Peptides against a protein of PDB entry 1LOE. Designs and how they scored, part 37

Target 1, 181 residues: chain A of PDB entry 1LOE
Amino acid sequence: TETTSFSITKFGPDQQNLIFQGDGYTTKERLTLTKAVRNTVGRALYSSPIHIWDSKTGNVANFVTSFTFVIDAPNSYNVADGFTFFIAPVDTKPQTGGGYLGVFNSKDYDKTSQTVAVEFDTFYNTAWDPSNGDRHIGIDVNSIKSINTKSWKLQNGKEANVVIAFNAATNVLTVSLTYPN
Target 2, 181 residues: chain A of PDB entry 1LOE as posed
Amino acid sequence: TETTSFSITKFGPDQQNLIFQGDGYTTKERLTLTKAVRNTVGRALYSSPIHIWDSKTGNVANFVTSFTFVIDAPNSYNVADGFTFFIAPVDTKPQTGGGYLGVFNSKDYDKTSQTVAVEFDTFYNTAWDPSNGDRHIGIDVNSIKSINTKSWALQNGKEANVVIAFNAATNVLTVSLTYPN

## One batch from the design tools (peptide; aimed at target 1 T65 S66 I87)

Design b2_p27_3_s2 (made by RFdiffusion4, then SolubleMPNN; from b2_p27_3, 11 letters changed)
Fold by OpenDDE base, seed 2:
Structure b2_p27_3_s2 (fold): chain B 181 residues (1-181), chain A 27 residues (1-27)
Amino acid sequence: as target 1 above (181 residues)
Amino acid sequence: AVDILSISGSSVLADGTKGTFFPDLFS
């Protein structure tokens, strides 16, 4: 059995189990991905590779992650694109295309991306986002165009609790978001 | 700003669960 587990309740300046990419950084015990400015990409990777699928045995991992985030935009009606939780190859690099949340680079399905993301999308991109224009949670597989979405009412400046779980037996990825306060 | 305040995670890869995780990711 191969297991990985981690817990970060306060992000330190020298967080050893994270790899920071782009403009991502820690301050005030938080991981700040962006500072609500245009054309910035900030990412953080868990430093240890996670074995999700074993090609020799066919075993697939169950995994769960929980996190708390805050989107605090100076103008609640002019919010940036949002952010993602993602799983990608170990050599993954930030993507700079606008609207792609630093993870993808196309609305076209790209098998070579090998990236799954849960997006918390606060900006409507006409070309690929749900037509209702709602801020939304999406599940993205090898494309910024989500395979599934759900409208999400952003509470600006409020803490949101997220749980993302993958059940290997059913191949179901479950996402929940709540505002406890 | 987008801030992550905390995060935890766990992953368990063990015998008994065969399949794929989003088929194209590992093929």
Scores: peptide ipSAE 0.601, ipTM 0.908, DockQ to the pose 0.862
OpenDDE base, seeds 1, 3, 4, 5: peptide ipSAE 0.143, 0.256, 0.315, 0.400; ipTM 0.635, 0.766, 0.820, 0.854; seeds 1, 3 fail the geometry check

Design b2_p27_3_s3 (made by RFdiffusion4, then SolubleMPNN; from b2_p27_3, 10 letters changed)
Fold by OpenDDE base, seed 1:
Structure b2_p27_3_s3 (fold): chain B 181 residues (1-181), chain A 27 residues (1-27)
Amino acid sequence: as target 1 above (181 residues)
Amino acid sequence: AVEITSISFSSELKDGTKGTFFPDLFS
């Protein structure tokens, strides 16, 4: 069995096991993906490749990740754009910002993206988001247009706990989000 | 601002555990 694990409870100024891209940085022991300013894309990658699939053996990994996030927007009625947890090729680079969350470039399915993401989307993009306009959690495969979504009520400035688990045998991805306080 | 305050990750690649999603995604 090949295992990979990491845990970060305090993000340091020189976090060696993360690769920072774009405007992502650490401050006050937190990872800041974006500030409340326009035209920013911040990403952080785990610095070591995850052996999620072995093409020779056909083995596929199960994985689980948990994280706590805070979205603190000056205007809770206009919050853009959210963020993702994503898995992509090791040489992945920041993609289109704004509603594409720095991870995708199109609402059309693009197999060359080779990217899956769980989005926590706070801004309604008419062209691809659920028509009810709700903030939502989405599962994105090679497209910013989610294959599945669920409405989510943002609590501005409060910590949310997320758990994402993947069962390789069943191809089931489970996402949970709670506000403990 | 979007801030991550903590994260943990764990993966297990076991012999014989098969699936199609990631093979399809990365093929």
Scores: peptide ipSAE 0.748, ipTM 0.964, DockQ to the pose 0.902
OpenDDE base, seeds 2, 3, 4, 5: peptide ipSAE 0.710, 0.739, 0.743, 0.709; ipTM 0.952, 0.962, 0.963, 0.952

Design b2_p27_3_s4 (made by RFdiffusion4, then SolubleMPNN; from b2_p27_3, 12 letters changed)
Fold by OpenDDE base, seed 3:
Structure b2_p27_3_s4 (fold): chain B 181 residues (1-181), chain A 27 residues (1-27)
Amino acid sequence: as target 1 above (181 residues)
Amino acid sequence: AVSITSISGSSELKDGTKGTFFPDLFS
């Protein structure tokens, strides 16, 4: 059995188990994905590869990730695109296209991307987002266009608790988001 | 700004659990 586990409750200035990409950094014990300017892309990768699928045996891993996030926007009507939790190949690089959350580069399905993401999307992109214009949680498979979405009401400045779980037996990815306070 | 205040994760890869989601994604 191969297992991986980690827990970070305070992000240090030299967090050894994270690889920072783009504008991602730590400050005040938090992982900050964006800087206070437009067109910023920041990412952080867990430094150790996770063995999710073994091509020889066909084994697939179960996994669970829990995190808390805060979006602080000075203007409730001027919020950035949002962010994602994602799983991608080890050589993944930030993507700079607007609206793609630093992870994707097309609304067209691209199997070569080999990337799955859970998006917490706070900006309506007419080309691919749900037509109701709601801020939403989405599951993205090899495309910024979500295979499934659910409306989500952002609470500016408040901590949200997220749980993302994958059940290998059922091939189901579940996402929950709550505001505990 | 988007900030992550805490994160934890766990994964378990063991014999006997087969699936198609990630094989389809990564093959």
Scores: peptide ipSAE 0.631, ipTM 0.940, DockQ to the pose 0.904
OpenDDE base, seeds 1, 2, 4, 5: peptide ipSAE 0.046, 0.590, 0.075, 0.607; ipTM 0.551, 0.911, 0.561, 0.918

Design b2_p27_6_s3 (made by RFdiffusion4, then SolubleMPNN; its pose is not in this set)
Fold by OpenDDE base, seed 4:
Structure b2_p27_6_s3 (fold): chain B 181 residues (1-181), chain A 27 residues (1-27)
Amino acid sequence: as target 1 above (181 residues)
Amino acid sequence: GYKSIGFSATGNSEVRVVSVSFSSVLS
């Protein structure tokens, strides 16, 4: 059995176990992915690759991640584009910005992406987002077009608690989000 | 196979991560 775990409760100015990409940086003990500037990408990767599956046995890891994030928009009526937790190839680099969330490059399924993301999408992109126009949580597999979505009401500037769990036996990814009072 | 994990954000708002924990178990 191989286990990997890490926890960061305060993001320091020299956070050695993160790789910062694009506009990602730390300030005031928080990881800031983006600032209020349009069309930028900010990312941060855990510095060590995660052993997700065993090529010999075919076994896939179970995992759970919990995090707290904030989207702080200067204007609650214009919030773009969103936030993701993602799993991508080692040495991944920022991808297309905007509605692609810096993680994908296509709305078409592209197996070469080898990327899975949970998106917290604040901006409606007609070409791929749910037609109801709601902000939503989505599960994205090799495409920005989610395989499943659920409406989510953004609370601007509030901390959202998220739990994402993957059960390898069932091949089910679960996502929960709460805004604690 | 190994993967990188992380966070990404785009757009016109400030997106912050306050805390994170991760755990994986590969049998």
Scores: peptide ipSAE 0.847, ipTM 0.981, DockQ to the pose 0.948
OpenDDE base, seeds 1, 2, 3, 5: peptide ipSAE 0.846, 0.846, 0.843, 0.846; ipTM 0.981, 0.981, 0.980, 0.980

## One batch from the design tools (peptide; aimed at target 1 I8 L31 T84)

Design b2_p28_1 (made by RFdiffusion4)
Pose (drawn by RFdiffusion4):
Structure b2_p28_1 (pose): chain A 181 residues (1-181), chain P 28 residues (1-28)
Amino acid sequence: as target 2 above (181 residues)
Amino acid sequence: ATYSFSSSLENIYVGGYDSAGGFGITYS
């Protein structure tokens, strides 16, 4: 049995238990992944590796993560590219920016990726996004093309509370985001 | 044997303009 847990309710200026990659930094008690600036990537990882599954027994971890996040765009129309919570190898580095969300490099399945991410995607990329053109939440496994999506209406500048849970008994990954009110 | 992970976080900011953001965990 192995458990890993943490909580950070207010980020400080020297959050030593995070690894920052790209433009990720903490400001005014928030974790800032990108400023409202063009063509940038920010990533932050919890510093401890987490044992998600075990080859000797074949057991896989149950887990929950929750967080509040804000997307703050210049207006409701010109908004790119989005935000992900991701599970990747311990040595993960930033991948392709733009619509690939710093996490993937291809629309095709890439076995060497070894990452699954839940995306909160704010920009329709004709090549791989749901053709309806809506902003959406997606589950991505080794590809930027989501295996599943749900349209989501972005509330600019507002706090969204999200819970992602994995039940090892069913292999169900559930994602909930709620806007207050 | 059982394995688990939990976390609780607040106020992850994304500028929302021509940029990508990500928060994650790694495995060993």

Design b2_p28_1_s1 (made by RFdiffusion4, then SolubleMPNN; from b2_p28_1, 11 letters changed)
Fold by OpenDDE base, seed 1:
Structure b2_p28_1_s1 (fold): chain B 181 residues (1-181), chain A 28 residues (1-28)
Amino acid sequence: as target 1 above (181 residues)
Amino acid sequence: TTLSYSSSMNNIYHGGYNGSGSFGITYK
């Protein structure tokens, strides 16, 4: 078995295993992807690329990632645009901001993106988001238009616990989010 | 040979004021 793993409980000022992109940075032991300002895109990448595809057998890796995040918007009635966890090719760079979450550039399927994302989307974009207008968790494959979504009630300023798991045998991606506090 | 990935993180922050924050892993 080939295993890649890492754990970061506190983010230091000289975090060597991260690549910071856009406005992302660390302060007070936290990864601050965006400050509470408009028109900002902040990203961080784990610095080492992982092996998720076995070219000889065609097998895909099983994976589990857990993390906590806080969205702390000044205006709880207008929270935009969202937080995203993504898997992308090495040398990936920030993409379109706003409703595209800094990860995608189109609502049309674009195989050249080669990107899978789990979005925690706080802002309704009529062109591609679920018609009920709910804040939602979405699974995105090569497009900002999710292949599947579920409603999510944001608790502004509170810490969310997230687990994302992929079972390669069943091809099932599972996302869970809780607010334990 | 099987492939496996795992990660655990705490203290990710997003301001949520017309901004986009993301965390990524990359592959070759």
Scores: peptide ipSAE 0.730, ipTM 0.955, DockQ to the pose 0.917
OpenDDE base, seeds 2, 3, 4, 5: peptide ipSAE 0.665, 0.634, 0.646, 0.713; ipTM 0.947, 0.925, 0.931, 0.951

Design b2_p28_1_s2 (made by RFdiffusion4, then SolubleMPNN; from b2_p28_1, 11 letters changed)
Fold by OpenDDE base, seed 1:
Structure b2_p28_1_s2 (fold): chain B 181 residues (1-181), chain A 28 residues (1-28)
Amino acid sequence: as target 1 above (181 residues)
Amino acid sequence: MTLSYSSSMNNIYHGGYNGSGSFGITYK
């Protein structure tokens, strides 16, 4: 068995195991992906690439990631654009901002992206988001247009607990979000 | 060989004012 694991309880001022991209940075022991300013893209990458596919057997890794995040928008009625957890090639760079969440560039399927994401999307983009207009959690594969979504009620300024798990044997990805406080 | 990944993080923040925040893991 080959296992990759890491835990970050507090983000230090010089967090060596992260690669900061765009406007992302650490302050007050938190990872601040974006300040409350317009037209910003902030990303952070775990600095070590992981091994997710066994070329000899074709087996894909099982994985579990848990994290807390806070969206603290100054205007609760217009919160944009969202937070995203993603898996991408080692040389990934910030992509298109706004509704593309800094992770994708197209609503059309683009295999060259080689990116899978779980979006916590707070803004309705009519061109690709679910027609009900709800804020939502989405599973994105090589496109900002999710292959599956579920409605999510944002609690602005509150800490969300998230668990994302993938079972390689069943090929099932699960996403859980709670607001315990 | 069985492959496994696990991570845990706290205190991720996104301002939510027409911005995009993301956290990624990479592979090769």
Scores: peptide ipSAE 0.730, ipTM 0.957, DockQ to the pose 0.917
OpenDDE base, seeds 2, 3, 4, 5: peptide ipSAE 0.601, 0.638, 0.693, 0.590; ipTM 0.911, 0.938, 0.949, 0.911

Design b2_p28_1_s3 (made by RFdiffusion4, then SolubleMPNN; from b2_p28_1, 10 letters changed)
Fold by OpenDDE base, seed 1:
Order: C-alpha cells, then structure tokens, then sequence
Structure b2_p28_1_s3 (fold): chain B 181 residues (1-181), chain A 28 residues (1-28)
C-alpha cells in the first residue's frame, strides 16, 4: 500500500508545506483564506502533489480528510461566497471568484478543469445553485454546478468539523459537517 | 498495490464577505 498523509494543527508564519495563492496567508496560527473584505480570493495548497491514480491498474486512492473551519462574516444575513475543499492538478491557480468560489470558471461541464471540489456554499446563485435557495454542501466535478447537494445551516462565527471520505471500491464520496460547540 | 491518502487540518478561517476561500491538494 502506498500512503500519503499529513497533519497541520497550527499554521506557522513560515509554513513550508503550503503554497499560498491570492490573498491567503497565516496569522495567529490560523490559515486565513480571506479577510472580511469584498472581491477577494484566497487559496492554499498542500505543497506536495499526491498520488491518487494508479495508471497501471486504473485504481483510485481511498482518502479521508478532516478539518475545522470558521466562517465569520460581518453580516450574518449576507454571507458570500463560501469555503471550498478541492483536488486539482499540480500547478493549479486561482480561478474565478465570487460564485465560482475561486475554483471553477463555468457552470458547464469542462473536462479540462480536472478538478473535484466539496463546496460549503453560503450564497445562492440562481444560475446553478439548488432552487430552494438554501446554503448547501455541494460536490462539484469540473463545474461549479454541483452533481449533488445537501442543505446546510451556517452557524456564523462557529467552528465546523468536517470529514470527507472517498471509498474507491464503491465510488462513494461522503461528507459530514457538525458544529460540536 | 492500493493507494491511500489522509489529511487533518485545523484553524481554517474565511471572512465570508463577498470573498472565496479554498484549500486544495494537488495531483500529478
């Protein structure tokens, strides 16, 4: 078995295993992807590319990622645009901001993106988001238009615990989110 | 041979004021 793993519990000022993109940076031992300002895109990448596809057998890796995040918007009634966890090719760069979450450029399926994302979407975009208008968790494959979604009630300013797991044998991606505090 | 990946992160922050924040892993 070939295993890749890493853990970051606190973010230092000289975090060598991260690539910071856009407005993302570290302060007070936290990864600050965006400040509470408009028109900002902040990203961070784990610096080492991982091996998730076996070209000889066609097998895809099993993976589990857990993380905590806080969305702390000044206006709890107008929170935009969301937080995203994504998997993309090496040399990926920030994409379109706003409703595209800095990860995608189109609601149309674009195989050249080669990107899978789990979005924690706080803002309703009528062109592609679920019609009920709920804040939601979405699974995105090569498009900002999710292939599957579930409603999510944001607790502004509180720490969320997330687990994302992929079972390669069943091709099932599982996402869980809790607010334990 | 099987492939496995795991990661654990804490203290991610997003301001949520018309901004987009994301964390990614990359592959070759």
Amino acid sequence: as target 1 above (181 residues)
Amino acid sequence: TTLSYSSSLNNIYHGGYNGSGSFGITYK
Scores: peptide ipSAE 0.721, ipTM 0.952, DockQ to the pose 0.913
OpenDDE base, seeds 2, 3, 4, 5: peptide ipSAE 0.653, 0.585, 0.647, 0.713; ipTM 0.936, 0.904, 0.934, 0.949

Design b2_p28_1_s4 (made by RFdiffusion4, then SolubleMPNN; from b2_p28_1, 11 letters changed)
Fold by OpenDDE base, seed 1:
Structure b2_p28_1_s4 (fold): chain B 181 residues (1-181), chain A 28 residues (1-28)
Amino acid sequence: as target 1 above (181 residues)
Amino acid sequence: TTLSYSSSMNNIYFGGYNGSGSFGITYK
């Protein structure tokens, strides 16, 4: 078995194993994807590419990623637009902001994107989001239009725990979100 | 041979005021 693992408990002011893009940065030992300002795109990439696909067999890696996050929006009634955990080619750059979350450029399936994302979407975009208008977790494959979603109730200012796991044998991706406090 | 990946990150922050955030991993 070939295993790749890393852990970042606190983000330092000069975090060498991250590539920062757009307005993303570290402060107070946290990774700040965006400040509470309009029209900003912030991204951060683990600096080393991961071997997640075996070219000889076609097998995909099993993986588990966990993280904690806080959304601390100044207006709890209008929180926009959301953030993602994503997997993309090594040369990935920030994409369209707003409802495209800086990761995609279209609601149409685009195989050239080669990007998979788990979105934590706080803003309802009528053109592609679930019609119930709920804030939601979504699985995005080469499109901002999720292949599957589930409703999520944001607790503004509180820390959430997330676990994302993929079982290659069953081809099942699971996402768990809890607010323990 | 099977492939396995794991990661853990604490303290992700998103301001939630008409911005877009993302973090992740890359492959080649």
Scores: peptide ipSAE 0.749, ipTM 0.961, DockQ to the pose 0.905
OpenDDE base, seeds 2, 3, 4, 5: peptide ipSAE 0.682, 0.616, 0.682, 0.623; ipTM 0.948, 0.912, 0.950, 0.932

Design b2_p28_5 (made by RFdiffusion4)
Pose (drawn by RFdiffusion4):
Structure b2_p28_5 (pose): chain A 181 residues (1-181), chain P 28 residues (1-28)
Amino acid sequence: as target 2 above (181 residues)
Amino acid sequence: AIQVVNWSFSSSNSGNTKSFRVGFSATS
């Protein structure tokens, strides 16, 4: 039995238990992944590796993560590219920026990726996004093309509370985001 | 801008031979 847990309710200026990649930094008690600036990537990882499954027993971890996040755009129309919570190898480095969200390099399945991410996607990329063109939440496994999506109406500058849970008994990954009110 | 206001995580597993890391990513 292994458990790993943590909580950070206010980020400080020297959050030593995070690894920052790209433009990720902490400011005014928040974890800032990108400023409102063009063509940039920011990533932050929890510093400890987490044992998610075991090859000897075949057992897989149950887990829950929750966080509040804000997307603050210049207006409601010109907004790119989005935000992900991801599970990747211990040595993960930033991948392709733009619509690939710093996490993937292809629309095709890439076995060497070994990452699954939940995306909060704010820009329609004709090549792989749901053709309805809406902003959406997606589950991505080894590809930027989501295996499943749900349209989501972005509330600019507002706090969204999200819970992602994995139940090892069903292999169900559930994602909930709520806007207050 | 994309910011995370707070964050919590917990996991439970009956084994430890495979390790991964969790995190956030954003692009603009």

Design b2_p28_5_s1 (made by RFdiffusion4, then SolubleMPNN; from b2_p28_5, 12 letters changed)
Fold by OpenDDE base, seed 3:
Structure b2_p28_5_s1 (fold): chain B 181 residues (1-181), chain A 28 residues (1-28)
Amino acid sequence: as target 1 above (181 residues)
Amino acid sequence: AIDIVSVSFSSTNNGSTNQKRIGFSATR
């Protein structure tokens, strides 16, 4: 059994264990994915590759991640597209298609993408988002069109705590989000 | 802005060889 773990509680100006892509950067001890400037993509990858699954051997890793995020926009009705936590091939690059959160490029299922994301989606895209128009959490497997979603109410400027866990034995991904304050 | 304030990650496996990277991404 091998365990890989990391923790970052303060993001430094020269965070060596992150690969910054697009407009992602650190400031004020936070990782800023976007300043919500139109037509921008910001990403950050953990620099060390992680072994998640092996289709040949059937080996699959359990994982748990927890993070705290803040969405702080002057206009709570027009925040951004949202953001994702994602797992992708090691050579993953930011994607520029609108509404794809910098991770995907199609609503069509594409197994060659080899990408899984949990989206925290703050913008309604008619072509693929739940018809109720709610901001939502989604689980995205090789497509921006989520395989499952749940409505989520954004608290602008407040810290949200997220836990994402994958149980390899059951092949179930769970997501929780809470606002502690 | 969309900020990540803190993050922790742990993974356990029994010898998987398929490498991936984890990350965060946001757009507007």
Scores: peptide ipSAE 0.729, ipTM 0.946, DockQ to the pose 0.845
OpenDDE base, seeds 1, 2, 4, 5: peptide ipSAE 0.725, 0.715, 0.718, 0.711; ipTM 0.947, 0.942, 0.944, 0.942

Design b2_p28_5_s2 (made by RFdiffusion4, then SolubleMPNN; from b2_p28_5, 10 letters changed)
Fold by OpenDDE base, seed 5:
Structure b2_p28_5_s2 (fold): chain B 181 residues (1-181), chain A 28 residues (1-28)
Amino acid sequence: as target 1 above (181 residues)
Amino acid sequence: AIDVVSFSFSSTNNGNTNQRRIGFSATQ
């Protein structure tokens, strides 16, 4: 049995347990992934690799993650592109920006991606997003085209509390998002 | 801007030896 756990409640200017990629950085005790500059990608990885993916079977180990994020867009009626939590190969680098959220490169299933993401998608991409055009939470496996989605009402500038849990025995991933009162 | 305010993670496995990294990504 192997257990990996950590908790970051404040992001300091010298956050040594993060690998910053693209435009990601820390300021005012937050991890800032994007500064609302068009056509940019910001990422951050926990520096220590974790053992939760079976390369032979593709199976994922049990995990629970909790985080709080904020989307503060200049124009709440036209918000692009989105935010993701993801699990990827240890040498992962920023991928295609825009609607691909810096995590994927195609809507076609690509097993070589070896990437799972939970997306919080604020922009409707006709080619792969749910046809109702709603902002949504999606579960992405080796593709930006989600295997499942749920409509989500963005509260611009507000903190969203997220819990993501994976049960390996049932092969079920659960996602919850709340805006506290 | 898209910010992460806090982040925690916990995982337990029984013999998985394959490595991954976890993190966040955002685009604008």
Scores: peptide ipSAE 0.731, ipTM 0.953, DockQ to the pose 0.756
OpenDDE base, seeds 1, 2, 3, 4: peptide ipSAE 0.701, 0.702, 0.730, 0.729; ipTM 0.936, 0.936, 0.952, 0.953

Design b2_p28_5_s3 (made by RFdiffusion4, then SolubleMPNN; from b2_p28_5, 13 letters changed)
Fold by OpenDDE base, seed 4:
Structure b2_p28_5_s3 (fold): chain B 181 residues (1-181), chain A 28 residues (1-28)
Amino acid sequence: as target 1 above (181 residues)
Amino acid sequence: AIEIKSVSFSSTNAGSTNQKRIGFSATQ
């Protein structure tokens, strides 16, 4: 079968294969999604489209992605709002900020969103987040209200390794997060 | 700040009818 793959190990100052949106930019070989300031939305898309669903054939692709992230917040006790890895229509633009993470606009399921996200949510939104108030990883399908969540302990300023894999045969998305150091 | 240090992606191709883009989005 045909495949789509890419890898970016260093984010250059003029990263041609990224589409920057909002406050997203590259510096010091990293993709900076947002600065530690309030009321910002920063996004970056890989420029080449992927093909994980075809409505004509019903085919669904397998995929795996891995990335390393760092959240460095001035106040580890008050960290907002988090970030997502997301898959959206090619013409996707920043959506609602704050707790919607720039990806969604509602906690209500909206199939027209055509967006799936894995959220790394550092801020408790009482309207939709797990009631325990924990920072968490969530799987979001056409809604900011996750279909499943798991508590995650942020290590402020530390690099986290993430692997996200989707098995089309089982329709299961797996997410792993580790702090190797 | 929320930063991505590296990323990789690999997928089979289902077809080109419903093209998507992957990305990262952060808010504060």
Scores: peptide ipSAE 0.761, ipTM 0.967, DockQ to the pose 0.848
OpenDDE base, seeds 1, 2, 3, 5: peptide ipSAE 0.756, 0.759, 0.758, 0.755; ipTM 0.965, 0.967, 0.966, 0.965

Design b2_p28_5_s4 (made by RFdiffusion4, then SolubleMPNN; from b2_p28_5, 12 letters changed)
Fold by OpenDDE base, seed 1:
Structure b2_p28_5_s4 (fold): chain B 181 residues (1-181), chain A 28 residues (1-28)
Amino acid sequence: as target 1 above (181 residues)
Amino acid sequence: AIDIVSVSFSSTNNGSTNQRRIGFSATQ
């Protein structure tokens, strides 16, 4: 049995275990994916590749990730576009911006993407998002069109705690989000 | 701004030749 784990509680100005892409950078010990500036894509990858398959069965292995995020938008009534936690090929590069969140290029299922993402989507895209127009959490498999979504009420400027866990035995991905304060 | 304040990750498996990278991506 192998265990891969890492933890980053403070993001330094020269964070060696991150690969910064697009406009992603570190500021005040945080990973800043985007500034409050339109038409940007910011990403950061953990530098070490992750093994998330069972060598015996070929199945996706158990994993858990937790993180705290803050969305601080100048206008809480018009917040675009959101962010994702994602798992992608080792050589992944920024993809389409805007509603595609820099991770996908299509609402159509594309197995060659080999990308799974949990989206925290703050902007309603009529072509693929839930029709209620709510900000939402989504599970995206090889497409920006989520296979499942849940409404989420953004608290602007507040820290949100997220836990994402995958149970290989049940093939269930669990996402939780809380605002502790 | 969209900030990640902290992150942790853990995965347990029996080894694999397959690899992925994990990360965050945001747009505005």
Scores: peptide ipSAE 0.703, ipTM 0.944, DockQ to the pose 0.859
OpenDDE base, seeds 2, 3, 4, 5: peptide ipSAE 0.691, 0.699, 0.701, 0.698; ipTM 0.938, 0.941, 0.943, 0.941

Design b2_p28_6_s1 (made by RFdiffusion4, then SolubleMPNN; its pose is not in this set)
Fold by OpenDDE base, seed 3:
Structure b2_p28_6_s1 (fold): chain B 181 residues (1-181), chain A 28 residues (1-28)
Amino acid sequence: as target 1 above (181 residues)
Amino acid sequence: MRLGFSATGNSEVRIVSVSFSSTLNLTP
């Protein structure tokens, strides 16, 4: 069994195991993906490639990730666009179009994208988001149009704890989100 | 593949901490 693991509890000013893209950077020991500025994209990739799928055996990795995030919106009535945890090819680049969360570029399914994301989507995009307009968690497979979503109530400025787990045997991705405080 | 975080828009998005673990069976 091949095992990969890492943990970052404090993001340093020169975090060597991250690749920063767009406006992503570290400050005050946090990874800041975006500042409160319109039309920006910020990303950070773990620098080491991760072996998720083995072409020889066809096996897929089990994985679990946990993280704590904060969305701090200066205007609680206009919170855009959210963020994703994603897995993509090693040469992945930030994408434009706010609603695509910097990861995708179409609502059309494209298996060649080879990109899976869990979105924490705070902004309703009529073309692909759930019609109820709720802020939501979504599972995105090769498209910004989620294969499944669940409503989520943003607590502006509060830390949220997330656990994402993938079980290769069942092909099920689970997501949990809690606000501990 | 690489894992990462990505955000867009008009709000400050911060990741406070992250951990990751994966296990891949390399036997058929």
Scores: peptide ipSAE 0.796, ipTM 0.966, DockQ to the pose 0.925
OpenDDE base, seeds 1, 2, 4, 5: peptide ipSAE 0.795, 0.794, 0.796, 0.795; ipTM 0.965, 0.965, 0.966, 0.965

